# Peptides against a protein of PDB entry 1Y74, part 17

Target 1, 57 residues: chain A of PDB entry 1Y74
Amino acid sequence: LGLERDVSRAVELLERLQRSGELPPQKLQALQRVLQSRFCSAIREVYEQLYDTLDIT

## One batch from the design tools (peptide; aimed at target 1 R9 K27 C40)

Design b2_p23_7_s4 (made by RFdiffusion4, then SolubleMPNN; from b2_p23_7, 7 letters changed)
Fold by OpenDDE base, seed 5:
Structure b2_p23_7_s4 (fold): chain B 57 residues (1-57), chain A 23 residues (1-23)
Amino acid sequence: as target 1 above (57 residues)
Amino acid sequence: LLEELQAFLEELEEMLRLLEELE
């Protein structure tokens, strides 16, 4: 699904930015953890169920 | 719920664009 792909891409980019040292890694890591959290997973489950209703493209 | 979820997705998309610009 689009959300799964976007979350995965965001996590990937955050990992790269953390390794580059261009930005404060701690804040990036915190954001990465939020995206990988059980909360985000629960949102994804809701998203999958409501995907057609939301009509997001 | 649907509107809040849609808003979350829009914010995620914006965040993703910003992250891609920083890369």
Scores: peptide ipSAE 0.112, ipTM 0.661, DockQ to the pose 0.436
OpenDDE base, seeds 1, 2, 3, 4: peptide ipSAE 0.105, 0.103, 0.081, 0.101; ipTM 0.655, 0.657, 0.608, 0.654

Design b2_p23_8 (made by RFdiffusion4)
Pose (drawn by RFdiffusion4):
Structure b2_p23_8 (pose): chain A 57 residues (1-57), chain P 23 residues (1-23)
Amino acid sequence: as target 1 above (57 residues)
Amino acid sequence: EELEEAEEELEEALEEAEELEEE
């Protein structure tokens, strides 16, 4: 689906901006936690697993 | 309901990440 590329890209993108430290890193750190959080991992696994399910059903 | 809220938060987080990428 691209979520792993987009999420992981967003994660590193948030860290990338964090490395520069130009804009409010607080909100950006919050996103990183949101996408890296184990919770969004299970939901992400759903989107991938769901696409497979479509191929099965 | 909790999952739907988490999905909305995820979608908002991705949109914000796309906007940052465009900037």

## One batch from the design tools (peptide; aimed at target 1 A10 P24 K27)

Design b2_p24_1_s1 (made by RFdiffusion4, then SolubleMPNN; its pose is not in this set)
Fold by OpenDDE base, seed 2:
Structure b2_p24_1_s1 (fold): chain B 57 residues (1-57), chain A 24 residues (1-24)
Amino acid sequence: as target 1 above (57 residues)
Amino acid sequence: SAELERRYEELMKQLDELIQLLLE
């Protein structure tokens, strides 16, 4: 779904921001870790299950 | 820099879309 793609894109953008060095890298890395965590994966799974159950286009 | 601001803005837009999807 679009959610998985959006998460991947967000992580990619965070990596680019980290390499620029113009923002505090620690906060960016923390956010990146959250987005790649099992927590976010579980939320995505629930979202996708509900999406399938409700048969939303 | 302008490039940093552009990338930051794009990131915020992506996160907003994610949040909205989760709230639907």
Scores: peptide ipSAE 0.051, ipTM 0.515, DockQ to the pose 0.338
OpenDDE base, seeds 1, 3, 4, 5: peptide ipSAE 0.037, 0.051, 0.047, 0.051; ipTM 0.499, 0.515, 0.500, 0.517

Design b2_p24_1_s2 (made by RFdiffusion4, then SolubleMPNN; its pose is not in this set)
Fold by OpenDDE base, seed 5:
Structure b2_p24_1_s2 (fold): chain B 57 residues (1-57), chain A 24 residues (1-24)
Amino acid sequence: as target 1 above (57 residues)
Amino acid sequence: MEELEREYEELMRRLEELVQLLLE
């Protein structure tokens, strides 16, 4: 929940920064990779919690 | 260049939608 909110906010900020043109594309791409890594981590955490809750062997 | 920018914008939009669905 906290991480997902932080990811949503990071997406929104990246889209605003992309539209402003103020940042080099390489910095936006680096931030995107960090965001994707956190997003994949958040999905993994949700899946781990679901597996723990559902007792999926 | 413009095609890659559009693919990137579409990827970012899909990531936003997926994160919004996980917050519901």
Scores: peptide ipSAE 0.041, ipTM 0.456, DockQ to the pose 0.049
OpenDDE base, seeds 1, 2, 3, 4: peptide ipSAE 0.036, 0.038, 0.036, 0.035; ipTM 0.443, 0.489, 0.433, 0.451

Design b2_p24_1_s4 (made by RFdiffusion4, then SolubleMPNN; its pose is not in this set)
Fold by OpenDDE base, seed 4:
Structure b2_p24_1_s4 (fold): chain B 57 residues (1-57), chain A 24 residues (1-24)
Amino acid sequence: as target 1 above (57 residues)
Amino acid sequence: SAARRAAWEALMARLDALVEELRR
């Protein structure tokens, strides 16, 4: 699993989109805040821990 | 599988607990 990397990449892309000015930044910033929230981090951590320690195939 | 179901249930239970914490 590479969820941490994928989230980091998503945040990077959102920051680029915000700087380009092509789109209204407010919704992009809101999504970035969600992805960087303690809530999302905790969920990701739990998911990765379960994936690593349990046979979920 | 039973293992996959158990893992899913554990994840959802943790998610529910986190949601309740945010609602405080």
Scores: peptide ipSAE 0.040, ipTM 0.530, DockQ to the pose 0.029
OpenDDE base, seeds 1, 2, 3, 5: peptide ipSAE 0.034, 0.033, 0.024, 0.039; ipTM 0.510, 0.518, 0.453, 0.533

Design b2_p24_2_s3 (made by RFdiffusion4, then SolubleMPNN; failed a check: too like the target's own chain; its pose is not in this set)
Amino acid sequence: MERAEEERRLEQEALERLQAELAA

Design b2_p24_2_s4 (made by RFdiffusion4, then SolubleMPNN; its pose is not in this set)
Fold by OpenDDE base, seed 5:
Structure b2_p24_2_s4 (fold): chain B 57 residues (1-57), chain A 24 residues (1-24)
Amino acid sequence: as target 1 above (57 residues)
Amino acid sequence: SAAEEERRRLLERALRLLEEELAR
């Protein structure tokens, strides 16, 4: 699909932003944890299932 | 349908995991 790659890219960008120190890292780290959570993985699986079911292009 | 039931099961799993995340 691409969602997994997009999430991975988002996490990578969040890690870079945290290392740069340009922004307070707390919320960035929290968002990273959410994106890497089992919950988000489960939601991604739902999305992929819906994608297959609804044949969204 | 089978697909609807699977989706429902996946959603229920996601909700349980959300509850676990919120409980941390």
Scores: peptide ipSAE 0.282, ipTM 0.806, DockQ to the pose 0.020
OpenDDE base, seeds 1, 2, 3, 4: peptide ipSAE 0.278, 0.278, 0.275, 0.281; ipTM 0.801, 0.803, 0.801, 0.803

Design b2_p24_3_s1 (made by RFdiffusion4, then SolubleMPNN; its pose is not in this set)
Fold by OpenDDE base, seed 1:
Structure b2_p24_3_s1 (fold): chain B 57 residues (1-57), chain A 24 residues (1-24)
Amino acid sequence: as target 1 above (57 residues)
Amino acid sequence: SSLIEEYLAQIQELLREIEEALAA
């Protein structure tokens, strides 16, 4: 799914940000807050709804 | 054990690492 690819890309970008030190700690904290707010739960919800509808296990 | 769930777990781990780095 495109959603799965988007999540994979987000992981890759976040890993690069961590290792490079490109952003100040405060900016990384802001990014962390954004991702922790609704991102993971919302993506999971959409994924589950789709697979429930398509009856894919 | 879906692929997206594995990615979400990876994100959670990365967020933890960021938190630890900020606390250091």
Scores: peptide ipSAE 0.050, ipTM 0.500, DockQ to the pose 0.096
OpenDDE base, seeds 2, 3, 4, 5: peptide ipSAE 0.041, 0.035, 0.047, 0.049; ipTM 0.486, 0.473, 0.521, 0.525

Design b2_p24_3_s2 (made by RFdiffusion4, then SolubleMPNN; its pose is not in this set)
Fold by OpenDDE base, seed 2:
Structure b2_p24_3_s2 (fold): chain B 57 residues (1-57), chain A 24 residues (1-24)
Amino acid sequence: as target 1 above (57 residues)
Amino acid sequence: LEEIEAYQRELEELLRELEELLRE
């Protein structure tokens, strides 16, 4: 689903930014932790269920 | 609740780091 793909893409982009050194790695790690958090994953699951139920595109 | 509080702390940390980045 869109949200899962967008979060996964955001993580991928952050990994690229971290490797390139364009941004301080420590600052990117905080964002990576937020996006990969168990809470973020749980919210994503709830949204996916809502999309299935409400047929939101 | 504990997971929400942890996520909030992580988000607050991220915001502080972004604010620091934007000050440069």
Scores: peptide ipSAE 0.055, ipTM 0.535, DockQ to the pose 0.246
OpenDDE base, seeds 1, 3, 4, 5: peptide ipSAE 0.054, 0.048, 0.052, 0.046; ipTM 0.534, 0.524, 0.532, 0.519

Design b2_p24_3_s3 (made by RFdiffusion4, then SolubleMPNN; its pose is not in this set)
Fold by OpenDDE base, seed 2:
Structure b2_p24_3_s3 (fold): chain B 57 residues (1-57), chain A 24 residues (1-24)
Amino acid sequence: as target 1 above (57 residues)
Amino acid sequence: SSLIQRYLAEVQALLAELAEALAA
């Protein structure tokens, strides 16, 4: 399962993008907040449980 | 732009995994 790792990497990339100034930081910050939310954590947990049960290829 | 492209690719990968889980 790489979802947790991918989410962490995405957050890291968002932080780097905010510092680079290539994009307006407000939308990046909003996206970062979403990815770090309890909602996304719960969805990730559900995904991991389903993945283990269904053996998704 | 390379950093932006890498981020977008990562987001797409996450969404693809989530979509597969929901479609299963």
Scores: peptide ipSAE 0.040, ipTM 0.507, DockQ to the pose 0.043
OpenDDE base, seeds 1, 3, 4, 5: peptide ipSAE 0.026, 0.039, 0.027, 0.027; ipTM 0.446, 0.509, 0.442, 0.444

Design b2_p24_3_s4 (made by RFdiffusion4, then SolubleMPNN; its pose is not in this set)
Fold by OpenDDE base, seed 5:
Structure b2_p24_3_s4 (fold): chain B 57 residues (1-57), chain A 24 residues (1-24)
Amino acid sequence: as target 1 above (57 residues)
Amino acid sequence: SEVIARYQREIEELLREIEEWLRE
């Protein structure tokens, strides 16, 4: 689950930065938008489907 | 595989930026 783990870690870190205010809101929003983009979401969905079927950890 | 590689690269870039902000 390398890619899924990396995405989850990125989201976790962004959430922490959001709560702490250490990252400017506009910059944080830009990063979040990239992570939540249709492109990223589509790839994540494919990987999640594969991981659900095959334990490729 | 190119699409996957691009996504992975983007995530890595985002993580690097996040890590940079955490260091400051």
Scores: peptide ipSAE 0.073, ipTM 0.544, DockQ to the pose 0.547
OpenDDE base, seeds 1, 2, 3, 4: peptide ipSAE 0.066, 0.068, 0.066, 0.068; ipTM 0.539, 0.529, 0.540, 0.538

Design b2_p24_4_s1 (made by RFdiffusion4, then SolubleMPNN; its pose is not in this set)
Fold by OpenDDE base, seed 2:
Structure b2_p24_4_s1 (fold): chain B 57 residues (1-57), chain A 24 residues (1-24)
Amino acid sequence: as target 1 above (57 residues)
Amino acid sequence: SALLQEGQRLLQEMQQLLEEVLRE
């Protein structure tokens, strides 16, 4: 699955946006923290497990 | 569970932050 890669890419993009100053940096950093949270890691793992088990196309 | 409650909180926070960012 590409979910882990997509999340990592999203974090990278948020870092770039923070450096650009085009958007509120603190808010973007908060979003980054959400994406890097233990919960997001857990739901990603569950999603991957369900994908393998249920063969979700 | 505590994990689910924290997840719900984080998702709500993310939603609010996205709304703020997109409306500014």
Scores: peptide ipSAE 0.059, ipTM 0.566, DockQ to the pose 0.375
OpenDDE base, seeds 1, 3, 4, 5: peptide ipSAE 0.056, 0.057, 0.058, 0.059; ipTM 0.559, 0.562, 0.565, 0.566

Design b2_p24_4_s2 (made by RFdiffusion4, then SolubleMPNN; its pose is not in this set)
Fold by OpenDDE base, seed 3:
Structure b2_p24_4_s2 (fold): chain B 57 residues (1-57), chain A 24 residues (1-24)
Amino acid sequence: as target 1 above (57 residues)
Amino acid sequence: SELLREFERLLAEMQRLLEEVARE
């Protein structure tokens, strides 16, 4: 869904920033790990469940 | 809650770094 796409896009952008060398790789990598964490996954799951149930689109 | 705090901390750090890069 939208949140999953947004998280994936954020990870992609962070990878680009790492490759560019403009920012410290370790900090961006840490943020990437947080975005890919079970916490964000749980939020995504709740979001998807509500989307399927309420059809709030 | 700890993970959320870490997320917010990292976002803030990234914002500061981006601002620094933008000023160069």
Scores: peptide ipSAE 0.048, ipTM 0.492, DockQ to the pose 0.196
OpenDDE base, seeds 1, 2, 4, 5: peptide ipSAE 0.044, 0.041, 0.047, 0.044; ipTM 0.496, 0.484, 0.505, 0.502

Design b2_p24_4_s3 (made by RFdiffusion4, then SolubleMPNN; its pose is not in this set)
Fold by OpenDDE base, seed 2:
Structure b2_p24_4_s3 (fold): chain B 57 residues (1-57), chain A 24 residues (1-24)
Amino acid sequence: as target 1 above (57 residues)
Amino acid sequence: SELLRRFEELLREMERLLEEVRRE
């Protein structure tokens, strides 16, 4: 699965975008917080565990 | 794994949009 990589990449891009100053950082920061939240991590972990256990395609 | 696939697709689209904005 590329989910962990995709989340990490999204966070990285949001950080760069915030530092660029091209856009108001507030909403970008909020989105970054959601992607880094325990909720998001827990959901990702559950899906990855189920995928590995049941070989869901 | 339709929900997982859709979530991954959403993340890829977000990354694409962020890259486009970042390059401006």
Scores: peptide ipSAE 0.074, ipTM 0.580, DockQ to the pose 0.236
OpenDDE base, seeds 1, 3, 4, 5: peptide ipSAE 0.071, 0.070, 0.072, 0.073; ipTM 0.575, 0.569, 0.578, 0.575

Design b2_p24_4_s4 (made by RFdiffusion4, then SolubleMPNN; its pose is not in this set)
Fold by OpenDDE base, seed 4:
Structure b2_p24_4_s4 (fold): chain B 57 residues (1-57), chain A 24 residues (1-24)
Amino acid sequence: as target 1 above (57 residues)
Amino acid sequence: DELLRLFQELLEQMQELLEEVLAE
């Protein structure tokens, strides 16, 4: 699903950015944790449940 | 519905921003 892919890609980009040292790693890690949080997962789950019934793409 | 769409759009925008930063 698009949302799952978007979240996964965002996490990947944050990890790359952390390794580059261009920005403070703690802030990037915090954002990464938000994207991997139960909250974000719950939103994704709702999105996936509605995916076949609603035109949300 | 609208909230979920906005969330997806935010993620897409964030990806684009991160890719721009990584390209610098």
Scores: peptide ipSAE 0.049, ipTM 0.557, DockQ to the pose 0.233
OpenDDE base, seeds 1, 2, 3, 5: peptide ipSAE 0.046, 0.047, 0.047, 0.048; ipTM 0.550, 0.552, 0.550, 0.554

Design b2_p24_5_s1 (made by RFdiffusion4, then SolubleMPNN; its pose is not in this set)
Fold by OpenDDE base, seed 2:
Structure b2_p24_5_s1 (fold): chain B 57 residues (1-57), chain A 24 residues (1-24)
Amino acid sequence: as target 1 above (57 residues)
Amino acid sequence: SLLEEGQRLLEQLRAVLEELEALR
């Protein structure tokens, strides 16, 4: 699965956006914290167990 | 752009979460 890779890439992009100043950093930082949380890791694990039974496009 | 790429990834993650919520 690519979900772990996508999450890691999303975090990387959020860090770049925070440094660039193109957007207010506060909401980006909050989102980054969510993506790096235990919750996000748990959701990813559940998805990896269920992805072939779900119709995700 | 960097913004467009980030938006794409976040939308994909959101879609996954929506499917998981539908299973509850």
Scores: peptide ipSAE 0.048, ipTM 0.542, DockQ to the pose 0.044
OpenDDE base, seeds 1, 3, 4, 5: peptide ipSAE 0.045, 0.046, 0.046, 0.044; ipTM 0.523, 0.528, 0.528, 0.527

Design b2_p24_5_s2 (made by RFdiffusion4, then SolubleMPNN; its pose is not in this set)
Fold by OpenDDE base, seed 4:
Structure b2_p24_5_s2 (fold): chain B 57 residues (1-57), chain A 24 residues (1-24)
Amino acid sequence: as target 1 above (57 residues)
Amino acid sequence: SLLERFEEMLREFRRVLEELEALR
């Protein structure tokens, strides 16, 4: 699904940004935690349930 | 750049969140 893929890709990009040192690592780590939180998981669950009906793009 | 790609992903994520919020 698009959202799951997008979240996973966002986390991957955050990890690369942390390694590159382009941005403050503490802020990037905080964003990474948010993307991996139960909040994002709950949103993904709703997205998955509604995706076929709404055809969210 | 890597940062630009990350920002694109966040924009897409926000778009989906907005659509989900509109269902409330």
Scores: peptide ipSAE 0.044, ipTM 0.488, DockQ to the pose 0.044
OpenDDE base, seeds 1, 2, 3, 5: peptide ipSAE 0.043, 0.041, 0.038, 0.041; ipTM 0.468, 0.473, 0.471, 0.478

Design b2_p24_5_s3 (made by RFdiffusion4, then SolubleMPNN; its pose is not in this set)
Fold by OpenDDE base, seed 3:
Structure b2_p24_5_s3 (fold): chain B 57 residues (1-57), chain A 24 residues (1-24)
Amino acid sequence: as target 1 above (57 residues)
Amino acid sequence: SLLEVFQQLLAQAAAVLAELAALR
């Protein structure tokens, strides 16, 4: 499923950017928290169920 | 759909982050 892959990739990249120390980490951390939140998990679950049923691209 | 838009935004965000990471 594309959504799980995209979320995982985004989190991975955010972690790398935070470790680089080249950017202020606060906004990157906030975005990572959103992507790893129960909200995003719930959206992924809905997406997984609806994707096959509704043939969402 | 909203879910499709969300997926597309995530893909775009990942692409932007990849470019930023590649420059460092």
Scores: peptide ipSAE 0.099, ipTM 0.618, DockQ to the pose 0.223
OpenDDE base, seeds 1, 2, 4, 5: peptide ipSAE 0.077, 0.083, 0.083, 0.080; ipTM 0.632, 0.636, 0.639, 0.635

Design b2_p24_5_s4 (made by RFdiffusion4, then SolubleMPNN; its pose is not in this set)
Fold by OpenDDE base, seed 5:
Structure b2_p24_5_s4 (fold): chain B 57 residues (1-57), chain A 24 residues (1-24)
Amino acid sequence: as target 1 above (57 residues)
Amino acid sequence: SLLAEFEALLEEARRVLEELERER
């Protein structure tokens, strides 16, 4: 779904920023960890289920 | 708990954002 793609894109951008060295990598990793956390994934799954159930456009 | 771990991550993320905003 769109949310999964958006999260994946955000993670990708954070990885690029970390590799560039323009920003402190350790700091950016915190944001990445939030987005990749099991809790965040669980909430995303619930959202996707609700999206399918409610037929949200 | 999973929720407590997530809350800790959010707090860390907030701190990081505040630092990045201050550096800009």
Scores: peptide ipSAE 0.076, ipTM 0.578, DockQ to the pose 0.225
OpenDDE base, seeds 1, 2, 3, 4: peptide ipSAE 0.073, 0.074, 0.074, 0.074; ipTM 0.572, 0.577, 0.577, 0.575

Design b2_p24_6_s2 (made by RFdiffusion4, then SolubleMPNN; its pose is not in this set)
Fold by OpenDDE base, seed 2:
Structure b2_p24_6_s2 (fold): chain B 57 residues (1-57), chain A 24 residues (1-24)
Amino acid sequence: as target 1 above (57 residues)
Amino acid sequence: DLVREELERVLEEARRERLEELLR
């Protein structure tokens, strides 16, 4: 599924935004940490596994 | 049942990994 790619792209964009200084970095860093968290990855993994079984669109 | 079982397995793994991180 595209979720891993989309999360990776979101993290990349957050890192760029943090470096640009256009926005306060603290909230961007917090969001990045959430997206890179094991918990978020675990939920993604569950979703991806269930997608194949349940054909969730 | 399947959703619950998969979620429980992955949450258990995530808890294990978090414990391993705390024990470093």
Scores: peptide ipSAE 0.097, ipTM 0.612, DockQ to the pose 0.025
OpenDDE base, seeds 1, 3, 4, 5: peptide ipSAE 0.089, 0.083, 0.021, 0.089; ipTM 0.605, 0.589, 0.428, 0.605

Design b2_p24_6_s3 (made by RFdiffusion4, then SolubleMPNN; its pose is not in this set)
Fold by OpenDDE base, seed 3:
Structure b2_p24_6_s3 (fold): chain B 57 residues (1-57), chain A 24 residues (1-24)
Amino acid sequence: as target 1 above (57 residues)
Amino acid sequence: SLVRERVERLLREAREEKERAERE
């Protein structure tokens, strides 16, 4: 699974969008914080455990 | 099972963290 990598890439893209100034940065920054939150990290960990055990894909 | 207990714990921790973040 590449979920951690995909989230990291999404965060990187959000940072680039913020620096470009093409979009209001506040909502982009909020989304970035959500993706980097302990909550999202915990959800990812749960998903990985389920994936490894149940073969849910 | 060990796996089930681990998953249930992680789900609980995730819920609690979400609730804390929503109160900030």
Scores: peptide ipSAE 0.100, ipTM 0.589, DockQ to the pose 0.028
OpenDDE base, seeds 1, 2, 4, 5: peptide ipSAE 0.091, 0.086, 0.089, 0.083; ipTM 0.584, 0.593, 0.589, 0.586

Design b2_p24_7_s4 (made by RFdiffusion4, then SolubleMPNN; failed a check: too like the target's own chain; its pose is not in this set)
Amino acid sequence: DRRRELEERADRLIRELLERLREV

Design b2_p24_8 (made by RFdiffusion4)
Pose (drawn by RFdiffusion4):
Structure b2_p24_8 (pose): chain A 57 residues (1-57), chain P 24 residues (1-24)
Amino acid sequence: as target 1 above (57 residues)
Amino acid sequence: EEFLEEVEELSPELQEEILEALEA
């Protein structure tokens, strides 16, 4: 689906801006936690697993 | 600018979230 690429890109993209430290890193750190959080991992696995399910069903 | 161009390559939902965070 691209979620792994887009999420993982967002994660590093948030870190990347964190490395620069130009804009409010607080809200950016929040996103990193939201996408890296184990919770969004299970939800993410759903989107991937779901696409496979479509190929099965 | 380079950063915003990279943000434009993401999905609309992530773009909106990141742009809202940058507009802070």

Design b2_p24_8_s1 (made by RFdiffusion4, then SolubleMPNN; from b2_p24_8, 11 letters changed)
Fold by OpenDDE base, seed 5:
Structure b2_p24_8_s1 (fold): chain B 57 residues (1-57), chain A 24 residues (1-24)
Amino acid sequence: as target 1 above (57 residues)
Amino acid sequence: DAVLEEIATLSPELQAQLLAALAA
């Protein structure tokens, strides 16, 4: 799923940024909240329903 | 810069959300 892939890549980025200190902790926390936001959750739900119906990998 | 490059690999919708978070 497109959004799931996006989330996975974003998580990888955040982990690297956390270790390198390129971004302050507060900024990283904000990014993590976006990934767990209602926006991402809603889109993920729609994507999952579509792929279940269309049988797309 | 490297951060922006990585974000650019994401979809426009999520990309915009992440950029907004960075600007906050």
Scores: peptide ipSAE 0.035, ipTM 0.517, DockQ to the pose 0.493
OpenDDE base, seeds 1, 2, 3, 4: peptide ipSAE 0.033, 0.034, 0.030, 0.034; ipTM 0.516, 0.513, 0.514, 0.513; seed 4 fails the geometry check

Design b2_p24_8_s2 (made by RFdiffusion4, then SolubleMPNN; from b2_p24_8, 13 letters changed)
Fold by OpenDDE base, seed 4:
Structure b2_p24_8_s2 (fold): chain B 57 residues (1-57), chain A 24 residues (1-24)
Amino acid sequence: as target 1 above (57 residues)
Amino acid sequence: AEVEREIATLSPELQAQLRAALAA
């Protein structure tokens, strides 16, 4: 899935940035927050789509 | 250069969000 691909590649990117020391810790934390936010939003969207198709009556 | 190549493999939306975080 697109989510799995983006998450995996973003994690690899963060690991490379951590090893290189290219970015200060504060910016690395900001990137981590973006990844967490995207993941949470994607999971929420999946649940919302599921419940939109369910007949709860 | 290796980092830039990796960024380019991400979805456009994620690229924009990461660039925004770097600019903040």
Scores: peptide ipSAE 0.255, ipTM 0.756, DockQ to the pose 0.560
OpenDDE base, seeds 1, 2, 3, 5: peptide ipSAE 0.255, 0.255, 0.252, 0.253; ipTM 0.764, 0.765, 0.759, 0.761

Design b2_p24_8_s3 (made by RFdiffusion4, then SolubleMPNN; from b2_p24_8, 10 letters changed)
Fold by OpenDDE base, seed 5:
Structure b2_p24_8_s3 (fold): chain B 57 residues (1-57), chain A 24 residues (1-24)
Amino acid sequence: as target 1 above (57 residues)
Amino acid sequence: DEVLAEIDTLSPELQALIREALAA
């Protein structure tokens, strides 16, 4: 939901930043990897389940 | 610069995490 949307947006922004070359790509790429990791995905799923249960968007 | 500004459109918590990671 909101969290998933923000994570997806963050990944997109990091990708754009990486292409721009304005910042060192290593940190951007590492952070992008974290946001796309199974860890973050699992956490998002837990929160989304709670949202479904509580009827919160 | 424009892209950096768009980070502020994210949730406060995620925004903070990103800023911390980039600053480290």
Scores: peptide ipSAE 0.176, ipTM 0.756, DockQ to the pose 0.594
OpenDDE base, seeds 1, 2, 3, 4: peptide ipSAE 0.175, 0.171, 0.171, 0.172; ipTM 0.754, 0.753, 0.753, 0.754; seed 4 fails the geometry check

Design b2_p24_8_s4 (made by RFdiffusion4, then SolubleMPNN; from b2_p24_8, 10 letters changed)
Fold by OpenDDE base, seed 5:
Structure b2_p24_8_s4 (fold): chain B 57 residues (1-57), chain A 24 residues (1-24)
Amino acid sequence: as target 1 above (57 residues)
Amino acid sequence: SEVLAEIDTLSPELQEAIRAALAA
């Protein structure tokens, strides 16, 4: 859940940055798409399964 | 710049990934 929580927070920050206009939106949107992608979700699931198997937090 | 400062609240690994992606 730690990685999931940090990814969710990162997405929130990227959305706020896009609205503020402090940075060009293209790279922000691309990174946001990666963090919300099915690929990223699959990677997160693999790590969560690994942590469950090894019994680590 | 408050939003940029809040990047420091994330894990160091994710911070570096974000900074690297934005600099690419």
Scores: peptide ipSAE 0.166, ipTM 0.754, DockQ to the pose 0.578
OpenDDE base, seeds 1, 2, 3, 4: peptide ipSAE 0.164, 0.165, 0.164, 0.165; ipTM 0.752, 0.752, 0.753, 0.752

## One batch from the design tools (peptide; aimed at target 1 D6 F39 I43 Y47)

Design b2_p25_1 (made by RFdiffusion4)
Pose (drawn by RFdiffusion4):
Structure b2_p25_1 (pose): chain A 57 residues (1-57), chain P 25 residues (1-25)
Amino acid sequence: as target 1 above (57 residues)
Amino acid sequence: ALEEAEEALEEAEEALEEAEEAEEE
């Protein structure tokens, strides 16, 4: 689906901006936690697992 | 549990839209 590429891109992207430290890193750190959090990992696995399910059903 | 999962999906989508907007800036 691209979520792993988009999310993982967003994670590094948020860290990338964090490394520069130009804009409010607080909200960016929040996103990193939201996408890196184990919770979004299970949801993410759902989007991937769901696409497979479509190929099965 | 399904309502919580839907809310979490909406929150993940909003986080991606915010990340795309930050990339454009």

